# Peptides against a protein of PDB entry 6UG1, part 284

Target 1, 304 residues: chain A of PDB entry 6UG1
Amino acid sequence: SNEERKRRKYFHMLYLVCLMVHGFIRNEWINSKRLSRKLSNLVPEKVFELLHPQKDEELPLRSTRKLLDGLKKCMELWQKHWKITKKYDNVGLYMRTWKEIEMSANNKRKFKTLKRSDFLRAVSKGHGDPDISVQGFVAMLRACNVNARLIMSCQPPDFTNMKIDTSLNGNNAYKDMVKYPIFWCEVWDKFSKKWITVDPVNLKTIEQVRLHSKLAPKGVACCERNMLRYVIAYDRKYGCRDVTRRYAQWMNSKVRKRRITKDDFGEKWFRKVITALHHRKRTKIDDYEDQYFFQRDESEGIPD
Target 2, 301 residues: chain A of PDB entry 6UG1 as posed
Amino acid sequence: SNEERKRRKYFHMLYLVCLMVHGFIRNEWINSKRLSRKLSNLVPEKVFELLHPQKDEELPLRSTRKLLDGLKKCMELWQKHWKITKKYDNEGLYMRTWKEIEMSANNKRKFKTLKRSDFLRAVSKGHGDPDISVQGFVAMLRACNVNARLIMSCQPPDFTNMKIDTSLNAYKDMVKYPIFWCEVWDKFSKKWITVDPVNLKTIEQVRLHSKLAPKGVACCERNMLRYVIAYDRKYGCRDVTRRYAQWMNSKVRKRRITKDDFGEKWFRKVITALHHRKRTKIDDYEDQYFFRRDESEGIPD

## One batch from the design tools (peptide; made by RFdiffusion4, then SolubleMPNN)

Design b2_p30_7_s2 (from b2_p30_7, 11 letters changed)
Fold by OpenDDE base, seed 3:
Structure b2_p30_7_s2 (fold): chain B 304 residues (1-304), chain A 30 residues (1-30)
Amino acid sequence: as target 1 above (304 residues)
Amino acid sequence: MGKEILEKLIEELKKEFPDVKIPEKLLNLL
C-alpha cells in the first residue's frame, strides 16, 4: 500500500539518523585525551617519523610512500595490540530485514548499550568487536597527530525492498554479512591532496581509491545486510561529511536509487541531518574532496 | 551533545510523520 511505502521510508530515515548519531558519539569517544596518551605509546618513534614525512619538493610521491609505509606498520602494531575480536551480538549495525524490525518491536529485550567507560576500557585492553577495533585504530592515529577520519557505512532497512518476507536462510549468513566492514578509516595525504582508505581489521588493506574500493560489498549474499548507500566521515574536529561518492563506482546509476536523497524532500532532510552533525568550518581539504567528487560524477556520466 | 542532537532530529522527524508510532525500544539502541 501507499501507507506501507510511507512507513518504510519513515523507519529508514529513523534508523539512518540513529546510526549517524551513533557514529558521531563514537567519534567523540575516540577523541578521549586519556585514551590518546595510552595509544601513542604503541607507536615507536621510527613509525611516527614515517607518518610525518617531510615534503619532498622534487617528488611528492616519495612522501606519500613514506606515509603509506607508516600506515602499514600502524596496522601491524594494531594487530599485535588487539587480543580478542568478539563476534557481533546478533547482526550488530548491519542491515535488519523488515520482518526483524516488526518482530523486534514486540520483544522487550533491552539492548545493552556500551557505555563510554566500557568502550575506553575495551580499546585500551584490545578486547571487543571489529567496530570497536577500527574506532580504536582511528584513536591511535589521532594520538600520533595524524588527520584520521572515522568512516561508517550506515545500514538502514531497505525502503526500496517492498517484499514482506526477506528470510535470510543459510549457515553462511554471518560469514557473508561480515565479509565487508561497516567501519573503517581515512587518512589525509597532504602531499597528493587525497584521502587514503584504511581497513585495519577486516580486509587489512590500504587503498588510494580511484574508481572503486575493495570495501564496497559485491554479490547478492553480501549485499543482503551490507549495501553501500550512506558512507559518512567523522573527523577529529567534529566534521561530518557524506563520502559515499568515493566508494560508489555507480553512484548515479545504482546507489542514488536506493537512497532517501533520490527525491528533493529526502535530499533536503538528509542535508539537515549532516548540518546538525557538522561542527566545524569549511577547509581547503573539503574543497579538494568536493573537486574530486565532482570529477567522479562527470566521469561516471548520466546513466542511460 | 550527540544525544541532544538525536532528540531534536527525532522530534523533527515525528512532526513530518505524526501517525507513525516510534517503538520506545529504538531509543534504547543508542
Scores: peptide ipSAE 0.393, ipTM 0.878, DockQ to the pose 0.511
Fold by OpenDDE base, seed 2:
Structure b2_p30_7_s2 (fold): chain B 304 residues (1-304), chain A 30 residues (1-30)
Amino acid sequence: as target 1 above (304 residues)
Amino acid sequence: MGKEILEKLIEELKKEFPDVKIPEKLLNLL
């Protein structure tokens, strides 16, 4: 019905706001001065120097290579720090089915919400789920004065799925769900004027995304709970930006159709949400990023 | 129903994050 379509859009928007606010809050928590002092001690001077290379005037690529090597070593240091990776409780922040949403409305289950103190303790001990681990890695890079963003792939329920019963009863459902991350890191490369993608926990990869990322979910089973639709970037200065265009190969043909921003109302609403979470002035980094997104939009073309 | 779930999810968010001023502007968008 038209009413069920309206209801599904509403819940999509609701979950999207809740998820985006969650990302904002975790981004605030990882700016903890107490956590920063502890995590900076994990990075030896030699690795700190690689994170802050001088500009090579002859070959700027040498400076980028040093930064990439520093980031690789930081991932290795982070793996040594992180002792226990916990499984997610239920589906974590992955996409819920419509049935799960309806069932959750009836269940008075208290979500046991992780307090700031418990989060900071988890990161400090190296004990937590993959999301806490990624968030802690971003905190470590920020503690080393690296311009690192927390990235969140927001997984609101699919308002375009009009099927009533999507029972995800597969034995491998958890493995397929966690195959791709929900949280990762981006690091600003001041030499190439680009964001470097870092997944320190799941795929343990560093990418300079040109057209596609390894972090973009592929295959039907993985996309059931992880659809790339809203990739939100949270910086150390409380900037909030939609960076979906970086990770979406087919933004125009495929991704836009699955977003609330497919219509003018949804676009205006989503811009208001971003604006409410964006607490800094525009910078030259935003100009370079917008130029990159423009070039990526032109290069995709209009879908036939 | 939807408002109660929102209020509950927002209250759950507020309980999760007592120190986080959810910008009132975000609540006014819903």
Scores: peptide ipSAE 0.186, ipTM 0.755, DockQ to the pose 0.055
Fold by OpenDDE base, seed 1:
Structure b2_p30_7_s2 (fold): chain B 304 residues (1-304), chain A 30 residues (1-30)
Amino acid sequence: as target 1 above (304 residues)
Amino acid sequence: MGKEILEKLIEELKKEFPDVKIPEKLLNLL
């Protein structure tokens, strides 16, 4: 019905706001001065120097290579720090089915919200789910004065799926769900004027995204609970930016059709949400990023 | 800060969808 389409859009928007604010709150928590002091001690001076290379005037690429080596060593240090990776409770922040939403609405189960104190303790001990681990890694890089963003792939329910019964059955569903991350890191490369993508926990990869990312979910089973639609970046100065264009190969042809921003109402609404979460002035970094997104839109073209 | 931003954004969303009951439990996802 038209009513069920409206209801599904509403729940999509509601979950999207909740997820985006969750990312904002976690980004605030990882700016903890107490946590920063503890996590800076995990990074030896030699690794700190690699994170802050001098500008090579002859070959700026040498400076980028040092930064990449520093980031690789930081991932290795983070793996040594992180002792226990907990499984997600149920599906974590992955996409719920419409049936699961309906059942959850009926079920009196209080979601146990992780308190700030518990989060800081979890990160400090190296005990938590993969999301806490990634968030802690971003905190460690920020503690080393690296311009690191927390990235969140927001997974609201698919308002374009009009099927009633998508029961995702079985033990394999968890493995397929967690195959790709929900949270990762981006690091600003001041030499190349680009964001470097870092997944310290799941794929344990560093990439300089040009046309496609390894972090973009591929395959039917993985896309059931992880659809790349809303990749939100939270920086150390409380900036909030939609960076979906970086990770979406087919933004215009495929991804846009699955976003609330497919129509003018949804676009205006989503811009209000981004604006409400964006607490800094525009910088030259944003100009370089927007230029890159523009070039990516031109290179993809408009689908016929 | 984040909670207050959420509350405002939810109240705006309620205005756009007056007939849709928000499950209170969804507010506890944060």
Scores: peptide ipSAE 0.381, ipTM 0.877, DockQ to the pose 0.508
Fold by OpenDDE base, seed 5:
Order: C-alpha cells, then structure tokens, then sequence
Structure b2_p30_7_s2 (fold): chain B 304 residues (1-304), chain A 30 residues (1-30)
C-alpha cells in the first residue's frame, strides 16, 4: 500500500538518523585525551616517523609509500593490542529486515547502550566487537597526530524492498553479514591529495580507492545485511561528510535509487542531517575530495 | 551534543510523519 511505503520510508529515515548520530557520538568518544595518551604509547618512534614522512620533492609517491608502510605497521601493532574480538549482539549495526523491525517494536528488551566509560575501557584493554576495534584504531592514529576519519557504512532498513516477509536464511547469515565491515578508517595523504582507505580489523587491507573498494559488499548473501548506500566520514574536528561516491562504483546507476536522496525531498532532508552533524568550517581537503567526487560522477556518466 | 542533535532531528522527522509511532528502542540505540 501507499501507507506501507510511507511507513518504510519513515523507518529508513529514522534508522539512518540514529545510525549517523551513533557514528558522531563514537567519533567524539575516540577523541578522548585519556585514551589518546594510552594509544600513542602503542606506536614506536620508527613507526611514528613513517606516518609523518618528509615530502619528497623529486617523487611525492615515495612519501606516500612511507605513509602506507607506517599504516601497515600500525595495523600489525593494533592486531597485537586487540586481544578479544567479540561477536555482535544479534546483528549489531547491520541492516535489519522489515520483519525484525516489526517484531522488535513488540519486544520490550532494553538495549544496553554502551556507556562512554565502558567504550574507553574496552578500547584500552583491546576487548570488544569489530566496530569498537576499528574505532579504537582510528583513535590510535589520531593519537599519533594522523588525520584519520572514522568511516561508517550506515545500514538503515531497505525502503525499496516492499516484500512483507524478508526473513533471512539462518545458518550462514552471521558469516555472510560480517564478511564486510560497517566501520573502517580513512587517512589523509597530504602528498597525493587523496584519502587512503584502511580496514584494520575485517579484511585487514589498505587501499587507494580509484573506481571500487574491496570494502564494498559483493554478492547476494552479504548484501542482505550490508548494502553500500550511506558511507559517512567523521573527522577529528567533528566534520561529517557523505563519502559514498568513493566506494560506490555505480553511484548513479545502482546506489542512488536505494537512497533517500533519490528525490529532492530526501536530498534536502539528508543535507539537513549532514549539516546538523558537521561542526567545522570547510577546508582545502574538502575541496580536493569534492573535485574527486565530481570527476567520479563525470566518469560514471548518466545511466542509460 | 549528539543526543540533543538526535532529539531535534527526530522531532523534525515526527513533523513530516505524524502518524508513525517511533519505537522507544530506537532512541536507546544511542
């Protein structure tokens, strides 16, 4: 019905706002000065120097290679720090089905929200789910004065799925769900004027994304709970930016039609949400990023 | 800050969808 379409659009928007604000709050928590002091001690001087290479004027790519080597060593150090990777409670922040949403509305179970103190303790001990681990890795890089962003792939329920029963097949559902991350890191490369993608926990990969990322879900089973639609970047200065264009090969042809921003109303609303979460002035880094997104839109073209 | 931003954005969303009940649990995800 038109009512059910309106209801699904509403729940999509509601979950999207909640998820985006969750990312904002976690981004504040990882800026903790107490956590920063602890995590900086995990990074030896030799690795710190690789994170902060001098500009090679002859070949700027040499400086980027040092930064990439520093980031690789930081991932190795982070794996040594992280002792216990907990499973998610239920589906974590992965996409819920419409049936799960309806059933959850009837269930009075209080979600125990993780308190800031418990989060900081979890990161400091190296005990938590993969999302806490990624968030802690971003905190470690920020503690080393690296311009690292927390990236969140927001997974609101699919308002384009009008099927009543969206029950997922049970047995492999968790493995397929966690195959791709919800949270990752981006690091600003001041030499190439690009963001470097870092997944320290799930795929354990570093990428200079050109057309596609390894972090973009591929295949039906993993896309049931993880659809690349809203990739939000939270920086150390409380900037909030939509960076979906980086990770979406087919933004215009495939991704846009699954976003609330497919219509002018949804675009205006989503811009309002981004604006409410963006607490810094524009920078030259934003100009380079927007230029990159523009070039990616031109190179994709208009879908036939 | 984050909670206040959420509350404001939810109240704005309620104005656009007056007939839709917000599950209390979604507010507890934060």
Amino acid sequence: as target 1 above (304 residues)
Amino acid sequence: MGKEILEKLIEELKKEFPDVKIPEKLLNLL
Scores: peptide ipSAE 0.385, ipTM 0.879, DockQ to the pose 0.481

Design b2_p30_7_s3 (from b2_p30_7, 14 letters changed)
Fold by OpenDDE base, seed 3:
Formats: C-alpha cells, sequence, structure tokens
Structure b2_p30_7_s3 (fold): chain B 304 residues (1-304), chain A 30 residues (1-30)
C-alpha cells in the first residue's frame, strides 16, 4: 500500500539518523585524551617519522610513499595490540530485514548499549568487535597527530524493498554479512591532496581510491545486509561529511535510487541531519574533496 | 552533545510523521 511505502521510508530515516548519531558519539569517544596517551605509546619514533614525512619538493610522491609505509606499519602494530576479536551480537550494525524490525518491535529485550567507560577499556585492552577495533585504530592515528577520519557505512533497512518476507536463509549468512566492513578509516594525504582509505581489521588494506574501492560490497549475498548507500566521515574536529561518492562506482545510476536523497524532500532532510552533526568551519581540505567528487560525477556521466 | 542532537532530530521526524509510533527499543539502543 501507499501507507506501507510511507512507513518504510519513515523507519529508513529513523534508523539512518540513529546510525549517524551513533557514529558521531563514537567519534567523540575516540577523541579521549586518556585513550590518546595510551595509544601513542604503541607507535615507535621511526613509525611516527614515516607518518609525518617532510615535503619532497622535487617528487611529492616520495612523501606519499613514506606516509603509506607508516600506515602499513601502524596496521601491523594494531594487529599486535588487538588480542580478542569478538563476533557481533546478532547482526551488529548491519542491515536488518523488515521482518526482523517487526519481530523486534514486539520483543522487550533491552540492548546492552556499550558505555563510554567500557568502550575505552575495550580499546585499551585490545578486546572487542571489529567496529571497536577500527574505532581504536582511528584513535591511535589521532594520538600520533595524523588527520584520520572515522568512516561509517550506515545500513538502514531498504525502503526500496517492498517484499514482506526477506528471510535470509543459509549457513554462510554471517560470513557473507561480515565479508565487507561497516567501519573503516581515512587519512588525509597533504602531498597528493587526497584521502587515503584504510581498512585495518577486515580486509587489512590501504587504498588510494580512483574509480572503485575493495570495501564496496559485491554479490547478492554480501549486499543483503551491507549495501553501500550512506558512507559518512567523522573527523577529529567534529566535522561530518557524506563521502559515498568516493566508494560508489555507480552513484548516479545505482546508489542514488536506493537513498532517501532520490527526491527533493529526502535531500533537504538529509542535509539537515548532516548540518546538525557538522560542528566545524569549512577548510581547503573540504574544497579539494568536493572538487574530487565533482570530477567523479562528471566522469560517471548521466545514466542512460 | 550527540544525545541532544538525536532527541532534536527524532522530535522533528515525529512532527513530520505523527501517526508512526517509534519502538521504544530503538531509543534504548542509543
Amino acid sequence: as target 1 above (304 residues)
Amino acid sequence: MGKKILEELIKELKEEFPDVKIPQKLLDLL
């Protein structure tokens, strides 16, 4: 019905704002001065120097190569720090089906929300789920004065799926779900004027994204609980930006059709949510990023 | 800060959709 279509849009918007605020709160927690002092001690001086290379005026690419080597060594150090990777409780922050949402409305089970103190303890000990691990890695880079962003792929229920039964059958459902991350890192390269993508936990990869990312979910089974639609970046200065264009190869042809921003009402609403979460002034880094997104939109063209 | 922002954004979303009951469980997740 038209009412069920409106209801599904509403629940999509509600979950989206809840997920985006969750990312904002986690970004505040990883700015903890107490956590920063502990995590800076994990990075030896030689690795710190690689994270802060001098500008090579003859070949700026040499400075980028040093930064990439420093980030690789930070991933190795982080893997040594992280002792216990817990499985997600149920589906974590991956996408729920409409049936799961309806069934969950009737159950009185309190979700145990992780407190700030428990999060800081988990990161300090190296014990937690993959999301806590990525968030802790961003905190370690920030402790080394690196301009690192927390990235979150927000997974609200699919309002474009009008099917009643979306039963996800299969023994591999959890493996397919966790094949791609929900959280990752971006690091600003001041030499190339680009964001470097870092997945320290899941794929253990560093990318300079050109047209597509390895972090973008591929295949039907992986896309059931992880659809690339809303990739939100949270910086150390409480900036909030939509960076979906970086990771979407087909933003205009495919991704836009699955976003609330497909219509003018949803675009205006989503801009209000971003504005409410964005607590810093614009910078030249934002200008370089917007120019890159513009060039990517022109290069994709208009879908036939 | 984040909780206050959430309360404001949920209030606005309730004003746009008055007939839709928010499951209290979603609020308990935050």
Scores: peptide ipSAE 0.312, ipTM 0.850, DockQ to the pose 0.500
Fold by OpenDDE base, seed 2:
Structure b2_p30_7_s3 (fold): chain B 304 residues (1-304), chain A 30 residues (1-30)
Amino acid sequence: as target 1 above (304 residues)
Amino acid sequence: MGKKILEELIKELKEEFPDVKIPQKLLDLL
């Protein structure tokens, strides 16, 4: 019905706002000065120097290679720090089905919300779920004065799915769900004027995304709970940006159709949400990023 | 129904984040 379509759009928007606010708050928590002092001690001077290479005037690529090597070593140091990776409670921040949403409305399950103190303790001990681990990795890089962003792939319920019953009863449902991350890191490369993608926990990969990322979910089973639609970047200065274009190969043909921004109302609403979470002035880094997104939009073309 | 889930999600957000002023502007968008 038209009513059910409106209801699903509303819940999609609601979950999207809640998820984006969650990302904003985790981004605030990882800016903890107490946590920063603890995590900086995990990075030896030699690795710190690799994170802050001098500009090679002859070959700027050498400076990027040093930064990439520093980031690789930081991932290795982070793996040594992280002792216990917990499973998610239920589906974590992965996409819920419409049935699960309807069932949760009837069951007052107290979501055991993780307090700031418990988060900071979890990161400091190296004990937590993959999201806490990624968030802690971003905190470690920020503690080393690296311009690292927390990235969140927001998974609101699919308002384009009009099926009533999507029971995900598969034995491998959890494995397929966690195959791709919800949280990762981006690091600004001042030499190439690009964001470097870092997944320190799940795929343990570093990418310079040109057209596609390994972090973009592939296959039907993985996309049931992880659809790339809203990739939000949270920086150390409380900037909030939609970076979905980086990770979406087919933004125009496929991804836009699954976003609230497919219509003018949804676009205006989503811009207001981003603006409400964006607490810094524009920078030259944003100009380079917007130029890259423009070039990626032109290169995809208009879908036939 | 939606308002209870919102109130619950907002309440969960507020309980998770007692010190986080959800910008009133975000609540006014809901």
Scores: peptide ipSAE 0.187, ipTM 0.761, DockQ to the pose 0.054
Fold by OpenDDE base, seed 1:
Structure b2_p30_7_s3 (fold): chain B 304 residues (1-304), chain A 30 residues (1-30)
Amino acid sequence: as target 1 above (304 residues)
Amino acid sequence: MGKKILEELIKELKEEFPDVKIPQKLLDLL
């Protein structure tokens, strides 16, 4: 019905706001001065120097290579720090089915929201789910004065799925769900004027995204709970930016059709949400990023 | 800060969709 379409659109928007604010709160928590002091001690001076290379005037690529090596060593240090990776409770922040939403609405179970104190303790001990681990890794890089963003792939329910019964059955559903991350890191490369993508926990990869990312979910089973639609970047200065264009190969042809921003109302609403979460002035870094997104839109073209 | 932003954004959603009840559990995710 038209009513069920409106209801699903509403729940999609509601979940999206909740998820985006969750990312904002976690980004605030990882700016903890107490946590920063503890995590900076995990990074030896030699690794800190690699994170902050001198500009090579002859070959700026040499400076980027040092930064990449520093980031690789930081991932290795983070793996040594992280002792226990907990499974997610149920589906964590992955996409719920419409049936699961309805059943969850009826069930009086309170969601156990992790308190700030518990989060800081979890990161400091190296005990938590993969999301806490990634968030802690971003905190460690920020503690080393690296311009690191927390990235969140927001997974609201699919308002374009009008099927009633999408029961995702089976023990393999968890493995397929967690195959790709929900949270990762981006690091600003001041030499190449680009964001470097870092997944320290799941795929354990560093990439310089040009046309496609390894972090973009592929295959039917993986896309059931992880659809790349809203990739939100939270920086150390409380900036909030939609960076979906970086990770979406087919933004215009495929991804846009699955976003609330497919219509003018949804676009205006989503811009308000981004604006409400964006607490810094524009910088030259944003100009370079927007130029890259523009070039990616031109290169994809408009689907016929 | 984030909770206040959420409350404001949820208020706007309620104004646009007055007939749709927000499950309190979605608010408890934050």
Scores: peptide ipSAE 0.409, ipTM 0.911, DockQ to the pose 0.492; fails the geometry check
Fold by OpenDDE base, seed 5:
Formats: structure tokens, sequence, C-alpha cells
Structure b2_p30_7_s3 (fold): chain B 304 residues (1-304), chain A 30 residues (1-30)
């Protein structure tokens, strides 16, 4: 019905706001001065120097290579720090089905929201789910004065799925769900004027994304709970930016159709949400990023 | 800060969709 379409649009918007604010709150928590002091001690001077290479005036790519080597060593150090990767409670922040949403509305079980103190303890001990681990890795890079962003792939329920029963097949559902991350890191490369993608936990990869990322879900089973639609970047200065264009090869042809921003109302609303979460002035880094997104939109073209 | 932003954004979303009940669990995630 038209009512069910409106209801699904509403729940999509509601979950999207909640997820985006969750990312904002976690981004505040990882700016903890107490956590920063602890995590900086995990990075030896030789690795710190690789994170902060001098500009090679002859070949700026040499400086980028040092930064990439520093980030690789930081991932290795982070794996040594992280002792216990917990499974998610239920589906974590992965996409829920419409049936799961309806059933959850009837179920009075309070979610125990992780408190800031418990989060900081979890990161400090190296004990937590993969999302806490990624968030802690971003905190470690920020503790080393690296311009690292927390990236969140927001997974609101699919308002384009009008099927009543969206029950997922049970047995492999968790493995397929966690195949791709919800949280990752981006690091600003001041030499190439680009963001470097870092997944320290799931795929354990570093990428200079051109057209596509390894972090973009591929295949039906993993896309059931992880659809690339809203990739939100949270920086150390409380900037909030939609960076979906980086990770979406087919933004215009495929991704836009599954976003609230497919219509002018949804675009205006989503811009309002981004604006409410964006607490810094524009910078030259934003100009380089917007230029990159523009070039990616032109190169994709208008879908036939 | 984040909780206030959320409360405001949820308030606005309720004004656009008055008949839709917010699942308390979703509010408890925040």
Amino acid sequence: as target 1 above (304 residues)
Amino acid sequence: MGKKILEELIKELKEEFPDVKIPQKLLDLL
C-alpha cells in the first residue's frame, strides 16, 4: 500500500538518523585525551616517522609510500594490541529486515547501550566487537597526529524492498553479514591530496580507491545486511561528510535508487542531517574531495 | 551534543510522520 511505503520510508529515515548520530557519538569518544595518551604509546618512534614523512619534492609518491608503510605497521601493531574480537550482539549495526523491525517493536528488551567509560575501557584493553576495534584504531592514528576519519557505512532498512517477508536464511547469515565491514578508517594523504582507505580489522587492507573499493559488498548474500548506500565520514574536528561516492562505482545507476536522496525532499532532509552533524568550517581538504567526487560523477555519466 | 542533535532530528521526523511510533529500542541504541 501507499501507507506501507510511507511507513518504510519513515523507518529508513529514522534508522539512518540514529546510525549517523551513533557514528558522531563514537567519533567524539575516540577523541578522548585519556585514550589518546594510552594509544600513542603503542606506536614506536620509527613508525611515527613513517606516518609523518617529509615531502619528497622530486617524487611525492615516495612520501605517500612511506605513509602507506607506516599505516601497514600501525595495522600490525593494532592486531597485537587487540586481544579479543567479540561477535556482534545479534546483527550489530548491520541492516535489519522489515520482519525483524516489526518483531523488535513488540519486544520490550532494553538494548544496553555501551557507555563511554565501557567503550574507552574496551579499546584500552583490546576487547570488543569489530566496530569498537576499528574505532580504537582511528583513535590510535589520531593519537599519532594523523588526520584519520572514522568511516561508517550506515545500514538503515531497505525502503525499496516492498516484500512483506524478508526473512533471511539462517545458517551462513552471520558469516556473510560480517564479510565486509560497517566501520573503517580514512587517512588524509597530504602528498597525493587524496584519502587513503584503511580497514585494519576485517579485510586488513589499505587502498587508494580509484573506481571501486574492496570494502564495497559484492554478492547477494553479503548485500542482504550490508548495502553500500550511506558512507559517512567523521573527522577529528567533528566534520561530517557523505563520502559514498568514493566507494560506489555505480552511484548514479545503482546506489542513488536505494537512497532517500533519490528525490528532492529526501536530498534536502539528508543535507539537513549532515549539516546538524557537521561542526567545523570548510577546508582545502574538502575542496580536493569535492573535486574528486565531481570527476567521479562525470566519469560515471548519466545512466542510460 | 550528539543526544540533543538526535532529539531535535527525531522531533522533526515525528512532525513529518505523526502516526508512526518510534520503537523504544531504537531510542535505547543512542
Scores: peptide ipSAE 0.321, ipTM 0.856, DockQ to the pose 0.473

